# Designs tried in a protein design run: peptides against a protein of PDB entry 3KDP. Part 221

Target 1, 230 residues: chain A of PDB entry 3KDP
Amino acid sequence: PFLIFIIANIPLPLGTVTILCIDLGTDMVPAISLAYEQAESDIMKRQPRNPKTDKLVNEQLISMAYGQIGMIQALGGFFTYFVILAENGFLPIHLLGLRVNWDDRWINDVEDSYGQQWTYEQRKIVEFTCHTPFFVTIVVVQWADLVICKTRRNSVFQQGMKNKILIFGLFEETALAAFLSYCPGMGVALRMYPLKPTWWFCAFPYSLLIFVYDEVRKLIIRRRPGGWVE

## One batch from the design tools (peptide; made by RFdiffusion4, then SolubleMPNN)

Design b2_p28_8_s4 (from b2_p28_8, 21 letters changed)
Fold by OpenDDE base, seed 2:
Parts: sequence; C-alpha cells; structure tokens
Structure b2_p28_8_s4 (fold): chain B 230 residues (1-230), chain A 28 residues (1-28)
Amino acid sequence: as target 1 above (230 residues)
Amino acid sequence: DVEKVLEEAKKLLEEGRKYLEEYKEELE
C-alpha cells in the first residue's frame, strides 16, 4: 500500500504506525491460520511430494497469503480513503501529485476540487479522519479475504468454518480494530480519529462483492480445471 | 512443513517491520 502512495504522490491515507499495527497485529494471526489450513488442504489432496517441491509450495502459500490478500485489502482501504476525501471536496484526480503541497505546513490555501481553500490543520484533520476508516475497511475486507482464501477450489459453503484459529484471528483483528478506533488517546497517539459506527458498514458491499466474485471464480475453476482464471 | 512456513512467515514479518521502521525514521 505504501508504494501506491509514493507512486501516486497522494496524501498519506494510512499512518506508518497504523501500517505497523496492521502488519504485526492484524495480519499475522490470520495469515498463520490460512497457512495452516492451506497446508493441511494441500497435504490431504496431494501425494507426498519431493521435499524441494514442498518448500516451493510453502513459499507460494506465504506469498499468496501476504501478497494477494494484502493487495485486495489495500484496494478496499484506498476505496474508503477516496470516498472520504471526495466527500470532503477532494476528487481522486485532484489528489494526484497533491502530497507535496498537502504536507507543507506553510501552505494554508490548498484548494480542493471545488475551489475551497484548506489550511494545513484542516487538511491534517481530514487526513487523520481517513486513517481509522482505512484501517477498519482493511479489517472488514480481510474477513472476506480470509474466508475466500480458506479454499482454493471449494466453495466456502462446502468447506465451512472449521478452522478455529481463523475464527480466533477474525475476532482478534476485530477487537484490535475496535480498540484502535474507540480507545481514548488513539487519535493523538496513532493519529486515528474516532470512527463513526456507520463507517464499519461502508466496506460491507465491497466485501460482499469480493465474496461473490471469488465464489464465481471458484465455480469457473471447478468447471474448467487448468483455465486462465486459476 | 507447517513449522517451516511459520518460521518463514515470521522472518518476512520481521523484515517488513524493519523496513517500515527505517521508513518511519526517514519520515520523522
């Protein structure tokens, strides 16, 4: 996600401390749970392979867990970021290249897409307002991502929610999200302003879309093994 | 095999943490 900020030169949607909290606190347990479940599923489906091949499979599993899921989560977070900024007058196109002026404390007349001037303090308030919902969106999207990644080919409805570690991870990340969002002092300490409860639901349509898309994808894979969709 | 995956995952997380810490220091 950070690479996108550098490439696009947009205002920072997620603080560095928050990124650390995601990587170390939120993603670790779910990723571990996914790795365990996928390893078990692969072991059950595949004949004993050469140890060299097993190592490669493990590396691929880790890459999928941290890479692909992380990318989808970032997309969800960015969606929420752009929605919030758009609601505050900053359209996505206008944000491109704006970071330099955005972060300059000496510029107090940064214009939004509608010509409204924003002081540095006002800009930072809007920026920090984005941090919490970005994080929460990642967590909510991660619910769907973890569920869909539980199986490569089988429907979630067929596999069920049998992984207790996964369930625990979901509760843990949700609890962490609630803590970071609503605990007093987090706005100052982590630059995460309190989140309105309604924002928890903003990611739900996106999560549902991902879920439906993945179920359709899996259905296609089941019907056409070895296709390009895999 | 699972233990190896976990160890590799921990290593990647640690490397990521170091990268983020370095970046944080550059931003401060």
Scores: peptide ipSAE 0.000, ipTM 0.218, DockQ to the pose 0.019; fails the geometry check
Fold by OpenDDE base, seed 3:
Structure b2_p28_8_s4 (fold): chain B 230 residues (1-230), chain A 28 residues (1-28)
Amino acid sequence: as target 1 above (230 residues)
Amino acid sequence: DVEKVLEEAKKLLEEGRKYLEEYKEELE
């Protein structure tokens, strides 16, 4: 999200602190959960694996998985961002290069795609209105990701939701999202205005898409062990 | 490894807080 903000010079879609809350709050518990599951799986697999090569492979697999998941999360967040701005009169094409004028407090007549003039305060309200749904979208996508990451090769339905740490992580992320979205003062503290409950549902199609994609990927891996998809 | 991740996380949180403060000052 931050890279696209810099490259496209668009209004800030998500605050840096909110990004940090996602990275630290939402990714840490899942990472711990995955580490515990991997430790359990390694204990069950009696074969002495070379710990150096296996750690390296696992780190690469984890890094690639997190990289892909991060890209999908970013895409989901940006989709939500562009939808909200479009609903407020700013089409995606118009946002390109608008940052300089958008962030200038002395310019109070920035025009939207329909010629409506926006004051600095009005622009910032719209910007902050985007932060909460962007964050929530990422959290909802992370639900799917956590469920996906639990199973490397097996379907989630085969292993079940036995990992208490993973379940705790899902609840923690959801509670954090609810807290940041609806707690009084978060609009001032984190620039996250209250989210309409309807926006929670906007992310579900993306979560479903990720889930379906991963199940298909796992199915392919199971049917073709040693294929390029691994 | 967990301690290094926690330390990096703390640094990121601190950078994020600074960014929020800067952003708050721009809105005031």
Scores: peptide ipSAE 0.000, ipTM 0.274, DockQ to the pose 0.018
Fold by OpenDDE base, seed 4:
Order: structure tokens, then sequence, then C-alpha cells
Structure b2_p28_8_s4 (fold): chain B 230 residues (1-230), chain A 28 residues (1-28)
């Protein structure tokens, strides 16, 4: 998010504190939970043909898959960001290059896509309104990510939800998101203004996309053993 | 516009749920 902020010169979609909350609060616990995940049955039962080569290939494929999932996750966050800004009168095209004027407190007549003028204070309120739903979107998408990460070949339906620590991680992540989104004072303290409950569902299509992507990937692996997707 | 996006999202979610259910049935 921060890189896109710099490159595209758009208003900051996610604050530094929220980024830290993702890195430390939402990513760490799930990562730990995955460390306690039982080895996948197919990984345990299948013998590698060449342990050295197969390990390298698997690491590359896993890295590629996570990279793709990460891109989908980022797209989900930015989608929510753009939708909220568009709802407030700022179309995506108009946001490009707007950062300089957006962050200038001496400019109180920044125009939206419809010619409405926004004061600095009003712009900051809208910006901070975007921080929360971006964060929540990331959390919701991470639900899918965490669920699919426990398997490489087996379907989610076959592997099931056996890791209690993973479930706890999902709960903790969700609770943190709810706390940051709805606790009084978070707008001032963390620049995260309250979120409408409907925005929690905005990320669901992207979560679904991740699930579909992963299941298709796994299906290909099962149907084409030794393929490039393993 | 947001309502339309949400409606499309709901439709996509429903389609995805159906897909997953069908996929589950194929695996059983």
Amino acid sequence: as target 1 above (230 residues)
Amino acid sequence: DVEKVLEEAKKLLEEGRKYLEEYKEELE
C-alpha cells in the first residue's frame, strides 16, 4: 500500500500504524499457527523423486503461489479503498497525482471528480475513513489465505480444520480488526474511523477468488502429478 | 455505485459458494 502511495501519488490508503497491526498482529499469529499445523497427508506419504530438486521446485512454486495470492490480496484492499473514495466523490483516475494537493494543509479547495471542494480537514477525514476498511479487507482476505495455506495438494474439504491455533489466529485477527474499527477513540489515536458493517463484506469476493484459485491449483496438482504447478 | 458493487459481490459470492459445494460433491 505504501509503495503504491508513493508511485501513484494517491492519498494514503493505509496508515503506518495499521500496517504495523497487519505485520505484527494479523500476520504473526497466523504464521505461528501454521508452524503447528500438522503435516499434510500427501506431503507425508509421497516420497520425493529427487529430494534436492523437488525441494527447490516446491519452494519456488510455493513462493509463486503466495506471490499471486498476495497480489490478489492487495487488489482487494485497493478495490475497497477506491470504492470508498468514489463514494465520497473521488474517482480512481482523479486520485492519480492528487497526493501533493491532498496533503497540503494550505489548500482548502481541492476538487473532487464532481467539482466539489474539500477542505484539508474534510480530506483527512475521508482519508482516515479509508484506512479502516482497507485494513478490514486485508483481514477478511487473510481468512481465506490462512485456510488455504495449510494444504498444498489436498482440498480444504479433505484436509479439514484441525489446527486449533489457526482458528485462534483467525479469531484474534478478526477481534483486532473489530476493535480497531469500532472502539471509540481509534479515529484520533490510530486514524481509523468507524466502519459501516457492510464494508466487511466487500472483501468476500476476493476471499472467494483466493479459494477458487487455490482449489483450482490443487485440482491441477492432483490431476497432473509432476506438473509445473506442484 | 457502492450498492451495485455490493450486489455484484453478493452474486459472485453466491456463485462461488455453489462452485465450492459442487466441488465438494465431486470429491466425495
Scores: peptide ipSAE 0.000, ipTM 0.156, DockQ to the pose 0.039
Fold by OpenDDE base, seed 1:
Structure b2_p28_8_s4 (fold): chain B 230 residues (1-230), chain A 28 residues (1-28)
Amino acid sequence: as target 1 above (230 residues)
Amino acid sequence: DVEKVLEEAKKLLEEGRKYLEEYKEELE
């Protein structure tokens, strides 16, 4: 998220504190959960693992967790960010290069895509309004991503939700998202303004898409072992 | 031991939260 912010020079979609909330509050437990996840049945059919040397998840699953998940989460967050700003009159193309003027307190006439002028205070409100939904979107997407990363080949329906740590992680991140979204003072303390409950569902189509895509991918892998889709 | 791992995970999470609070205080 930060790289996109810098490269595109868009208004800050996610505050530093919010990023830390993601890293420490949402990603930590899932990462731990993956380290102790039970191997898939197909992996278990291989040579018995040495408990001293072999981890429950292979390097490939770990790579998915730290690489692919992060990218997908960011994409989901940015999707929500752009949706919110678009609803407030800022089309994505207009946001490019706007950061400098956006962050300047002395400029109180920043125009949106429709010519409406925005004061600094108004801009900051809408910016902070994006932080919470961005975070929530990451959490919602992470629900699917974490479940996806649990398995490489088996369907979620086949593997099941047996990892208590993963389940706890899902609960914790959801609770954290709710807390940060609705607890009084979060707007001031964390620059995370409360969001309408409907925004929780903004990422659901995206999450569902990823989930379906992964299930299809896994189905292909099961039907064609050793294919390029692995 | 899943329970042990879970407890460790909770501990790490709490430590992370503490760090976040400290960081928040530095920003205020």
Scores: peptide ipSAE 0.000, ipTM 0.224, DockQ to the pose 0.026

## One batch from the design tools (peptide; made by RFdiffusion4, then SolubleMPNN)

Design b2_p29_1_s1 (from b2_p29_1, 21 letters changed)
Fold by OpenDDE base, seed 2:
Structure b2_p29_1_s1 (fold): chain B 230 residues (1-230), chain A 29 residues (1-29)
Amino acid sequence: as target 1 above (230 residues)
Amino acid sequence: KAKELEETMKKILETLKKLIEEFVKKVNS
């Protein structure tokens, strides 16, 4: 997320502290749950060939899965970010290169896509309004991603929700998201303003899309083993 | 091992929550 912020020179979609909260608070339990499930699935599917190569392959697979999940999560967060800013008059194209003027405290007449002028304080309120739903969107997308990553080739419906650690991780990240979103003082401490309950649902269409996409992907992999889609 | 890890992660999360709460208290004071 921070790299995209720098490259695109857009207003900061997610605070550094919030990023740390995601990395340390939300991603760890899911990543661990996936590591255990992959280890179990690999033990069940593969004859122990070479322990060294199998360990390296497992580490690579975990790293790839984590990287892919992180990218999908970031995309979901950015989607929510762009939706909120668009609702406030800032179209995505207009945000490109706007950071310099956006962060300048002395510029109080930054125009949106419709010619409305925004003071520095107003801009920062909108920016901080994006932080909470960005975080929540990541959590909601993680629900789908974790369910997806549980199975490499099998449908989620075939394997079911048997991993207690995964379920625990989902509850913990959701509880953390609720805490960060609604606990008094988070707006000041973490620049996360209270989230309207309606924004929890903003990620659901995206999560559903990812879920459908992955099920289709898995179906294709099952029909064409060894294809480029893996 | 999975249960131990779950408990460890739970403790980490609880610690993080406490740290955040303490930070919020400090910022609001």
Scores: peptide ipSAE 0.000, ipTM 0.270, DockQ to the pose 0.021
Fold by OpenDDE base, seed 1:
Structure b2_p29_1_s1 (fold): chain B 230 residues (1-230), chain A 29 residues (1-29)
Amino acid sequence: as target 1 above (230 residues)
Amino acid sequence: KAKELEETMKKILETLKKLIEEFVKKVNS
C-alpha cells in the first residue's frame, strides 16, 4: 500500500500508525496460525526423504502464497479507498499526482472530478475517512486468509473450522477493527474516523476472490501433484 | 502450546489497546 502511495502520488490511503496496527495486530495471528499449521503438518508428515529440501520447498511455497495474498489484500484496500474517494467526488484518475496539492494546507480550492472545491480541512476529513475502511478491508480479507491457511491441501469445506486458534484470530482481528473504527478519539489519535457499517461489506468480494483463488489452487494441486503450483 | 499462544496473543492485544488508549489520552490532552 505504501509503495503505491509513493509511486502514484495519491492522497495517503492509510496512516503510518494504522499500518503498524495492521502489521502488528492483524498479520501476527495469521503468521502464528501458519506456524502452528506448519508444525502440525511437519509432525504429521512422515520423515521427509530430504528434510532440508522439503522444508525449503515448503517455505518457498508459503512465501509465494503469502506474497500473492498480501497483494490481493492491498488491492482490496485500494479498491475500498478508491470507492470512498469516488463517492466523495474524486475519481481514481483525478487522484493521480494530486498528493502535492492535497497535502498543501495553503491550497483550499482543490477541485474534485466534478469541479467542487475542497478546503484543506475537508480533504483531510475525507482522507482520514479512508483510513478506517482500508484497515477494515484488510481485516475482512484476512478472514479469508486465515480460513485458507488452515489447510494447505484440503478444501476448507473438507476440514471445517475446528481450529480454535483460527476462530480466536478471526475474533481478535474483528475486535481490533471494531475498536479502531468506533472507539472515541481514534479519529484524532489514529486518523481513523468512525466507519459506516456498510463499508464492512466492501471487502467481501475480495475475500470471496481470495477464497476462490485458493480453492482453485488447491484443486489444481490435488489434480496435479508435483506441479509448478505446488 | 495453543493455550499459551492464545494467552500471548491476548496479552499483545491488551498491550496494544493500552498503548492506543494512552496515545488517545495524550492527543486529547
Scores: peptide ipSAE 0.000, ipTM 0.271, DockQ to the pose 0.022
Fold by OpenDDE base, seed 4:
Structure b2_p29_1_s1 (fold): chain B 230 residues (1-230), chain A 29 residues (1-29)
Amino acid sequence: as target 1 above (230 residues)
Amino acid sequence: KAKELEETMKKILETLKKLIEEFVKKVNS
């Protein structure tokens, strides 16, 4: 998110403190939960045809899959960001290159896509309004990510939710998101203004996409045992 | 196999676009 902020010169979609909250507050407990997850039975039972080459291929494919999921998560966050800014009069194309003027406190006549002028204070309110839903979107998408990371080949429907630590991690992450979104003073402290509850559902299409992606991936692996996708 | 994976990924991306469009329509309704 911060890299896109620099490269595209758009208003900051997610604050640095909020990023730290994701890394330290939301991702740690789920990561620990995965460490305690029992190894999938098929990983343990299926010997690779060639341990050297197949292990390397598997590591590359897993890395690629996680990289793709991470990109989907980022896209989900940015989608929410662009929707909110568009609702406030700033279309995505107009945001490109706008950062310099957006962050300049001495410019109080920045125009939106419809010619409405925005003061520095008004722009910062809109910016900080975007930080919360971006964060919440990431959290909601992570629900799906955490569930799919539990298995390699087996469907989520087959493996089920046996890891109590994972479930706890999901609740902790959600509770943190709710706290940061609705606790008084978060707008000043973390640049996260309160979010309407409806925006929690904005990420659901992306969560569904991640589930579909993973199930399709696993289906391919199951149909082609010994294939490159293992 | 790589081509099949690529085609699957394309279908997933198309599905994503449709879901996004549907969501935008719901938000704007």
Scores: peptide ipSAE 0.000, ipTM 0.233, DockQ to the pose 0.021
Fold by OpenDDE base, seed 3:
Structure b2_p29_1_s1 (fold): chain B 230 residues (1-230), chain A 29 residues (1-29)
Amino acid sequence: as target 1 above (230 residues)
Amino acid sequence: KAKELEETMKKILETLKKLIEEFVKKVNS
């Protein structure tokens, strides 16, 4: 999300702190899961296969899988962002390169795609209105990741601990999303305005997309063990 | 400003990665 903001010079779709919270939450659960998997493998006294190579391969596979999921999450967030801005008169094409004028406090007559002039304050309200739905979209997409992780053929013992950690992480992220969306003062502190409940449903198509993507990936892995998709 | 923000974001991400790694090490210990 941040890279697209820099490259496209569009208005900030998500606050830096919120992006940080997403990245922290998204990376922590996999890291904890990996830690438990390593600890469990050590307990099982299986002769470590070449521990450096297998660890690197697993870390790379996990990193790639989460990288792909993260990309789909970002796309979902940006879709929500562009929908909100379009509903407020800013078409996606018009947003390209607009950041400089958008962030200029002295320009109070920035025109939307329909020629309506927006003050700095009005523009910032619209920008901050996008932050919450973007974040919520990411959280809802992460729910699909939980389902994906539950369907992995890990040992019953690994599934138990991983499921608890994943469930805890998901609840934490959902609670954070609810807190940021509805707690008084978050509009001032984090520049996240309250979310209409209807926006929670906008992310469901992307959650479904991730679910389908992972099922297809799993099917490919099952049919071609050792293929590049692993 | 965008470059500074990108660099700041990279530093934050690196710091978070380190914190996660440390947390993982603590959980495994």
Scores: peptide ipSAE 0.005, ipTM 0.241, DockQ to the pose 0.026

Design b2_p29_1_s2 (from b2_p29_1, 20 letters changed)
Fold by OpenDDE base, seed 1:
Structure b2_p29_1_s2 (fold): chain B 230 residues (1-230), chain A 29 residues (1-29)
Amino acid sequence: as target 1 above (230 residues)
Amino acid sequence: DEEEKRKTFEEILKRFSELIKEFVELVNS
């Protein structure tokens, strides 16, 4: 997310404080939950045929899968960002190169895609309004990630949602998202303004996409054991 | 070649902007 901000010179979609809340608040409990999940019996019981080569290949493949999921997660966040800015009159094409003027407090006549002029204060409110939905989008997408990470080869439908630690992690993450989104003073403290409840659903298509992607990936792995997708 | 790539990128962004606009209009209808 931050790299695209630098490359495209668009208004900042996610603030530093919000990033810290994601890294320390939303990622920690899920990561702990996954660490305590009993790995699929096949992963722990199968001795690597060649401990050096097979371990390295598996680690690379896992890393690549997480990288792909992370990219889909980022796409979901950016989609939400563009939707909110568009709702406020700033279309994606207009955002390119706008950062310099956007961040200049002395320019109070920045025009949106419809010719409306925006003051610096108004622009910053819109910018900070994007932080909360971006954060919420990440949380909602992480629900799918957590569910997917339970199984490497088996379908989520086969293993089920019996892990109490995972359920607690999902609850904690959701509660944190709700707190940051709706608690009074978060706009000043964390630059996260309140979010319309409807925006929680903007991330659902991406969560579904990740879920479908992973199920398809697992299906391919099951049908073609030893393929490049494994 | 760089100018053609830039034009193609601008066209993609324009289409994406139109798609986002339509989505916002759909959500607000």
Scores: peptide ipSAE 0.186, ipTM 0.757, DockQ to the pose 0.018
Fold by OpenDDE base, seed 2:
Parts: structure tokens; C-alpha cells; sequence
Structure b2_p29_1_s2 (fold): chain B 230 residues (1-230), chain A 29 residues (1-29)
């Protein structure tokens, strides 16, 4: 998110402190969940023919999969960001290059896509209004990620939801999202203003996309063991 | 080449903006 912010010179979609809260609060539980996940039967039975090469290839493939999922997560977040800004009169095409004027507190007549002028304070309220739904979108997409990361090859339908830590992680992420979104003072402390409940649903298509992507990936792996998709 | 890329990018952004606008209208309906 920050990289795209710099490259596109758009208003900041998510605050640095909030990003840290995501990394520490939402990503840690999934990592722990994976550590306690029961080893997939195929992983336990596979002895690497070449420990160095097979380990390296496996790490690369895992990294690629996480990278792809991360891109979908980011796309979901940015989609929500653009939706919120568009709802407030700022269309994506208008946001390109707007950051300089957006962040200048002395400019109080920044125009939106409809010619409405916005003061610095009004713009910052809109910006901070974007932080919460961006975060919530990441959490909702991470629900799918948590579910799919349980196995490399087996479908969620085959493995089920047996990992209690994973289930706890889902609730923890949801609780954290709710806390950060609706707890009084979060607007001041984290620049996260309260979110309309309807915006929680904006992330669901992306969660579904990740789920479908992973199921297709796993299907390919099952049909072509040892393929590049693993 | 750079100008064509810029024009293409702007066109993509315009289409994306229209899509977002339609989505916002749909959500708010």
C-alpha cells in the first residue's frame, strides 16, 4: 500500500501505525496457526531426493503463492479505498498526482471530481475514513487466506476446520478489526474512523477470489504432482 | 511509445473510475 502511495502519488490509503498493527496483530496468529497445523500426510511421507534443491524449490513456490495472495489482498484493499474516495467525490483518475495538494494544509480548495472544494480538514477526514475499510478489507481477505493456508494440496472441503488455533485466529482477527473500527478514540489514536457495516461486504468478492484461486491451485497440484504450481 | 503508454494508462484509469462510480452507485442504491 505504501509503495503504491509513493508511485501513484495518491492520498495515503493506510497509516503506518495501522500497518504495524496489521503486521503484529493479524499476521502473527496465522503464522502460529501454521506452526501448530498437523503436517499434511503427503509432506510427512515425502523425503527430499536432494535436500538443498528440493527445499529451495519448495520455499520459492511457497513464496510465490504467498506473493500472489498478497497481491489479491492489496487489490481488495485498494478497491475499497477507491470506493470510499469515489463515494466522497474523488474518482481514481482524479487521485493520480493529487497527494501534494492533498497533504498541504495551506491548500483549502482542492477540488474533487465534481468540482466540490475540500478543506484540508475535510480531506483528512476522508483519508482517515479510508484507513478503517482498508484494514477491514485486509482482515476479511485474510479469513480466506487463513482457511486456505492450512494445506498445500487438499481442499478445505477435504481437511475441514480442525485446527482450533486457526479458528481462534479468525475470531481474533475479526475482534481486532471490530475493535479498531468501532472503539472510541481509534480515530484519534490510529486515524481510523468508524466504518459503516455495509463496507465489510466489499471485501467478500476478493475473499471468494482467493478461495477459488487456491482451490484451483490445489486441484492442479492434485492432478499434476510435482508441477510448478505447488 | 511513452505517450501511447500514458494514454493507455489514462484510459484504463478512466474505465476503472467509471467502474468504481457504478459500484458506488450500486452499493448506495
Amino acid sequence: as target 1 above (230 residues)
Amino acid sequence: DEEEKRKTFEEILKRFSELIKEFVELVNS
Scores: peptide ipSAE 0.187, ipTM 0.751, DockQ to the pose 0.019
Fold by OpenDDE base, seed 4:
Structure b2_p29_1_s2 (fold): chain B 230 residues (1-230), chain A 29 residues (1-29)
Amino acid sequence: as target 1 above (230 residues)
Amino acid sequence: DEEEKRKTFEEILKRFSELIKEFVELVNS
């Protein structure tokens, strides 16, 4: 998010403190859940042919999968960001290069895509309005990520959701998202204004995409045992 | 080549902007 902010010169989609909350609050529990995750029965039953090579391959495959999921997650966040800005009159095409004027406190006549002029204060309100939905989108996408992480080969429907730590992680992330979104004072403390409940649903298509992607990946692994995707 | 890439990028952004606009209208409808 921060790199795209710099490269595209768009208004900041997510605050640094919020990013830290994601990294420390939402990513830690999933990492722990993965560490304590009981190896899929198929993984445990397969003795590594070459423990060193098979471990390395597995780590690379996991890293690639998480990298791709992370990209989808980022796309979801940015989609939500653009939706919120568009709702406030700023279309994506208009945001390119706008940051310089957006962040200038002396410019109080920045025009949106419809010719409406925005004061510095109004622009900052809109900017901070984007932070919460972006964060919530990340959390909602992480729901799918957590669910899919439980199995390497088997479908979620086949393995079920028996990992208590994973379930706890889902609740913790959701609780954190709700707290940051609706707790009084978060607008000042974290520059996150309250989120309309409807915006929680904006992330669902991306969660579904991650889920479908993982199910397709697993399906390919099941159909082609020993393939490079495994 | 750079100008063509820029035009293509602008067209993509325009289409994306239209899609986002339609989505916002759909959500607010």
Scores: peptide ipSAE 0.191, ipTM 0.754, DockQ to the pose 0.019
Fold by OpenDDE base, seed 3:
Order: structure tokens, then sequence, then C-alpha cells
Structure b2_p29_1_s2 (fold): chain B 230 residues (1-230), chain A 29 residues (1-29)
């Protein structure tokens, strides 16, 4: 999100505080959940042939998988961002290069895609209105990520949902998202304004996409052990 | 050609903008 903000010179889609909330609030419990997850039956049966080479290969493959999931998460967040800005009169094509004027306090006549002029204060309200849905979108997409990270090769349906820590992690992320979105004072403290309930559903297609992607990936790994997809 | 790439990018952004607009209208309907 931050890289696209710099490269495209668009209004900031996700605030620094919300990024910190994701890193500290939503990632810790999932990481703990993974530590207590039951090993896959196929992993337990494989003797390490070369510990150094196999470790490096596994680290690279894991890094690529998480990188791809992260890209899908970012796409989901940006989709939500563009939807909210469009709802407020700013179409995606109009946002390119707008940051300089957007952040200038002395410019109070920035025009939207329909020719309406926006004051600095009004623009900042819209910007901060985007932060909460972007964050919520990331959390909803992380639900799928948490579920799929339980296994490397086996389907989630084969391994099951027996890990209570994972279920707790899903609950914690959801509770945090709800708290940050609807608790009084969060708009002032964290620049996260209240979210319409309908926006929670905006992320669901991306969660499904991640789930399908991972199941397909795992299916390929099972059919072709040692392939490049692994 | 940089100009062709720019035109293609602008067309993609335009189509994306229309898609987003339609989605917003659908959600608000």
Amino acid sequence: as target 1 above (230 residues)
Amino acid sequence: DEEEKRKTFEEILKRFSELIKEFVELVNS
C-alpha cells in the first residue's frame, strides 16, 4: 500500500497507525497459532535429505507463497479504497498525481471527478474514511490466510479445524477490527472513522480467491511432489 | 512505444473506473 502511494502519487490509502495495528494486533496470534498446529502426516514421513538445501528451498517457497498472498491482500485493500473514493466522487483515474494538491492545506478547491470542489478538511475526512475499510478488508482476507497456512500440502478439509488457537486468532482479529471500526473516539485517536456494515462484504471475494488459489496450489503440490509450485 | 503503453494504461484505468462506478451504484441500489 505504501509503495503504491509513493509511485502513483495518490492519497494515502492506509494510515501508519493502522499498519501498526495490523502488524502488532493481527499477525501475532496467527503466528502463535502456526506454532501449535499439528504437523501434516506427509511432512512427518519425509526424512530431510540435505538439511541446508532443503531448508533454503523451503524458505524460498514459503516466502513466495506469502508474497503472492500479500499481493492478493493488497489488491483487495486497494479495491476497497477505490470504491470508497469513487462513492465520494473521486474515480481512480482522477487520483493519479493528486496527492500533492490533496495534502496541501492552502488548496481548498480540489475538484473531484464530477467537478465538485473539496476543502482540505473535507478531503481529509474522506481519506480517513478509507483507512477503516482498508484495514477491515485486510483482516477479512487474513481470515483465509490463517485457514490456509495450517497446511503446506494437505487440503484444509483433510487437516481440519481442530486448532483452537487458530479459531481464537480469527475471533481476535474480528474483534479488533470491530473495536477499531466502531468504538467511540477511534476516529479522532486513530483516524479510523466508522464503517458501514456493507463494506465488510467487499473483501469476501478476495478471501475466496485466496482460499481457492491455495487449494489449487496444494492440489498441484500433491500431484507433482518437488515441483516449482511447492 | 512509451506513448502506446501510456494509452493502454489510461484505457485500463478508464475501464477500471467504470467498473468501480458500476459497483458503487450496485451497492447503493
Scores: peptide ipSAE 0.182, ipTM 0.749, DockQ to the pose 0.019

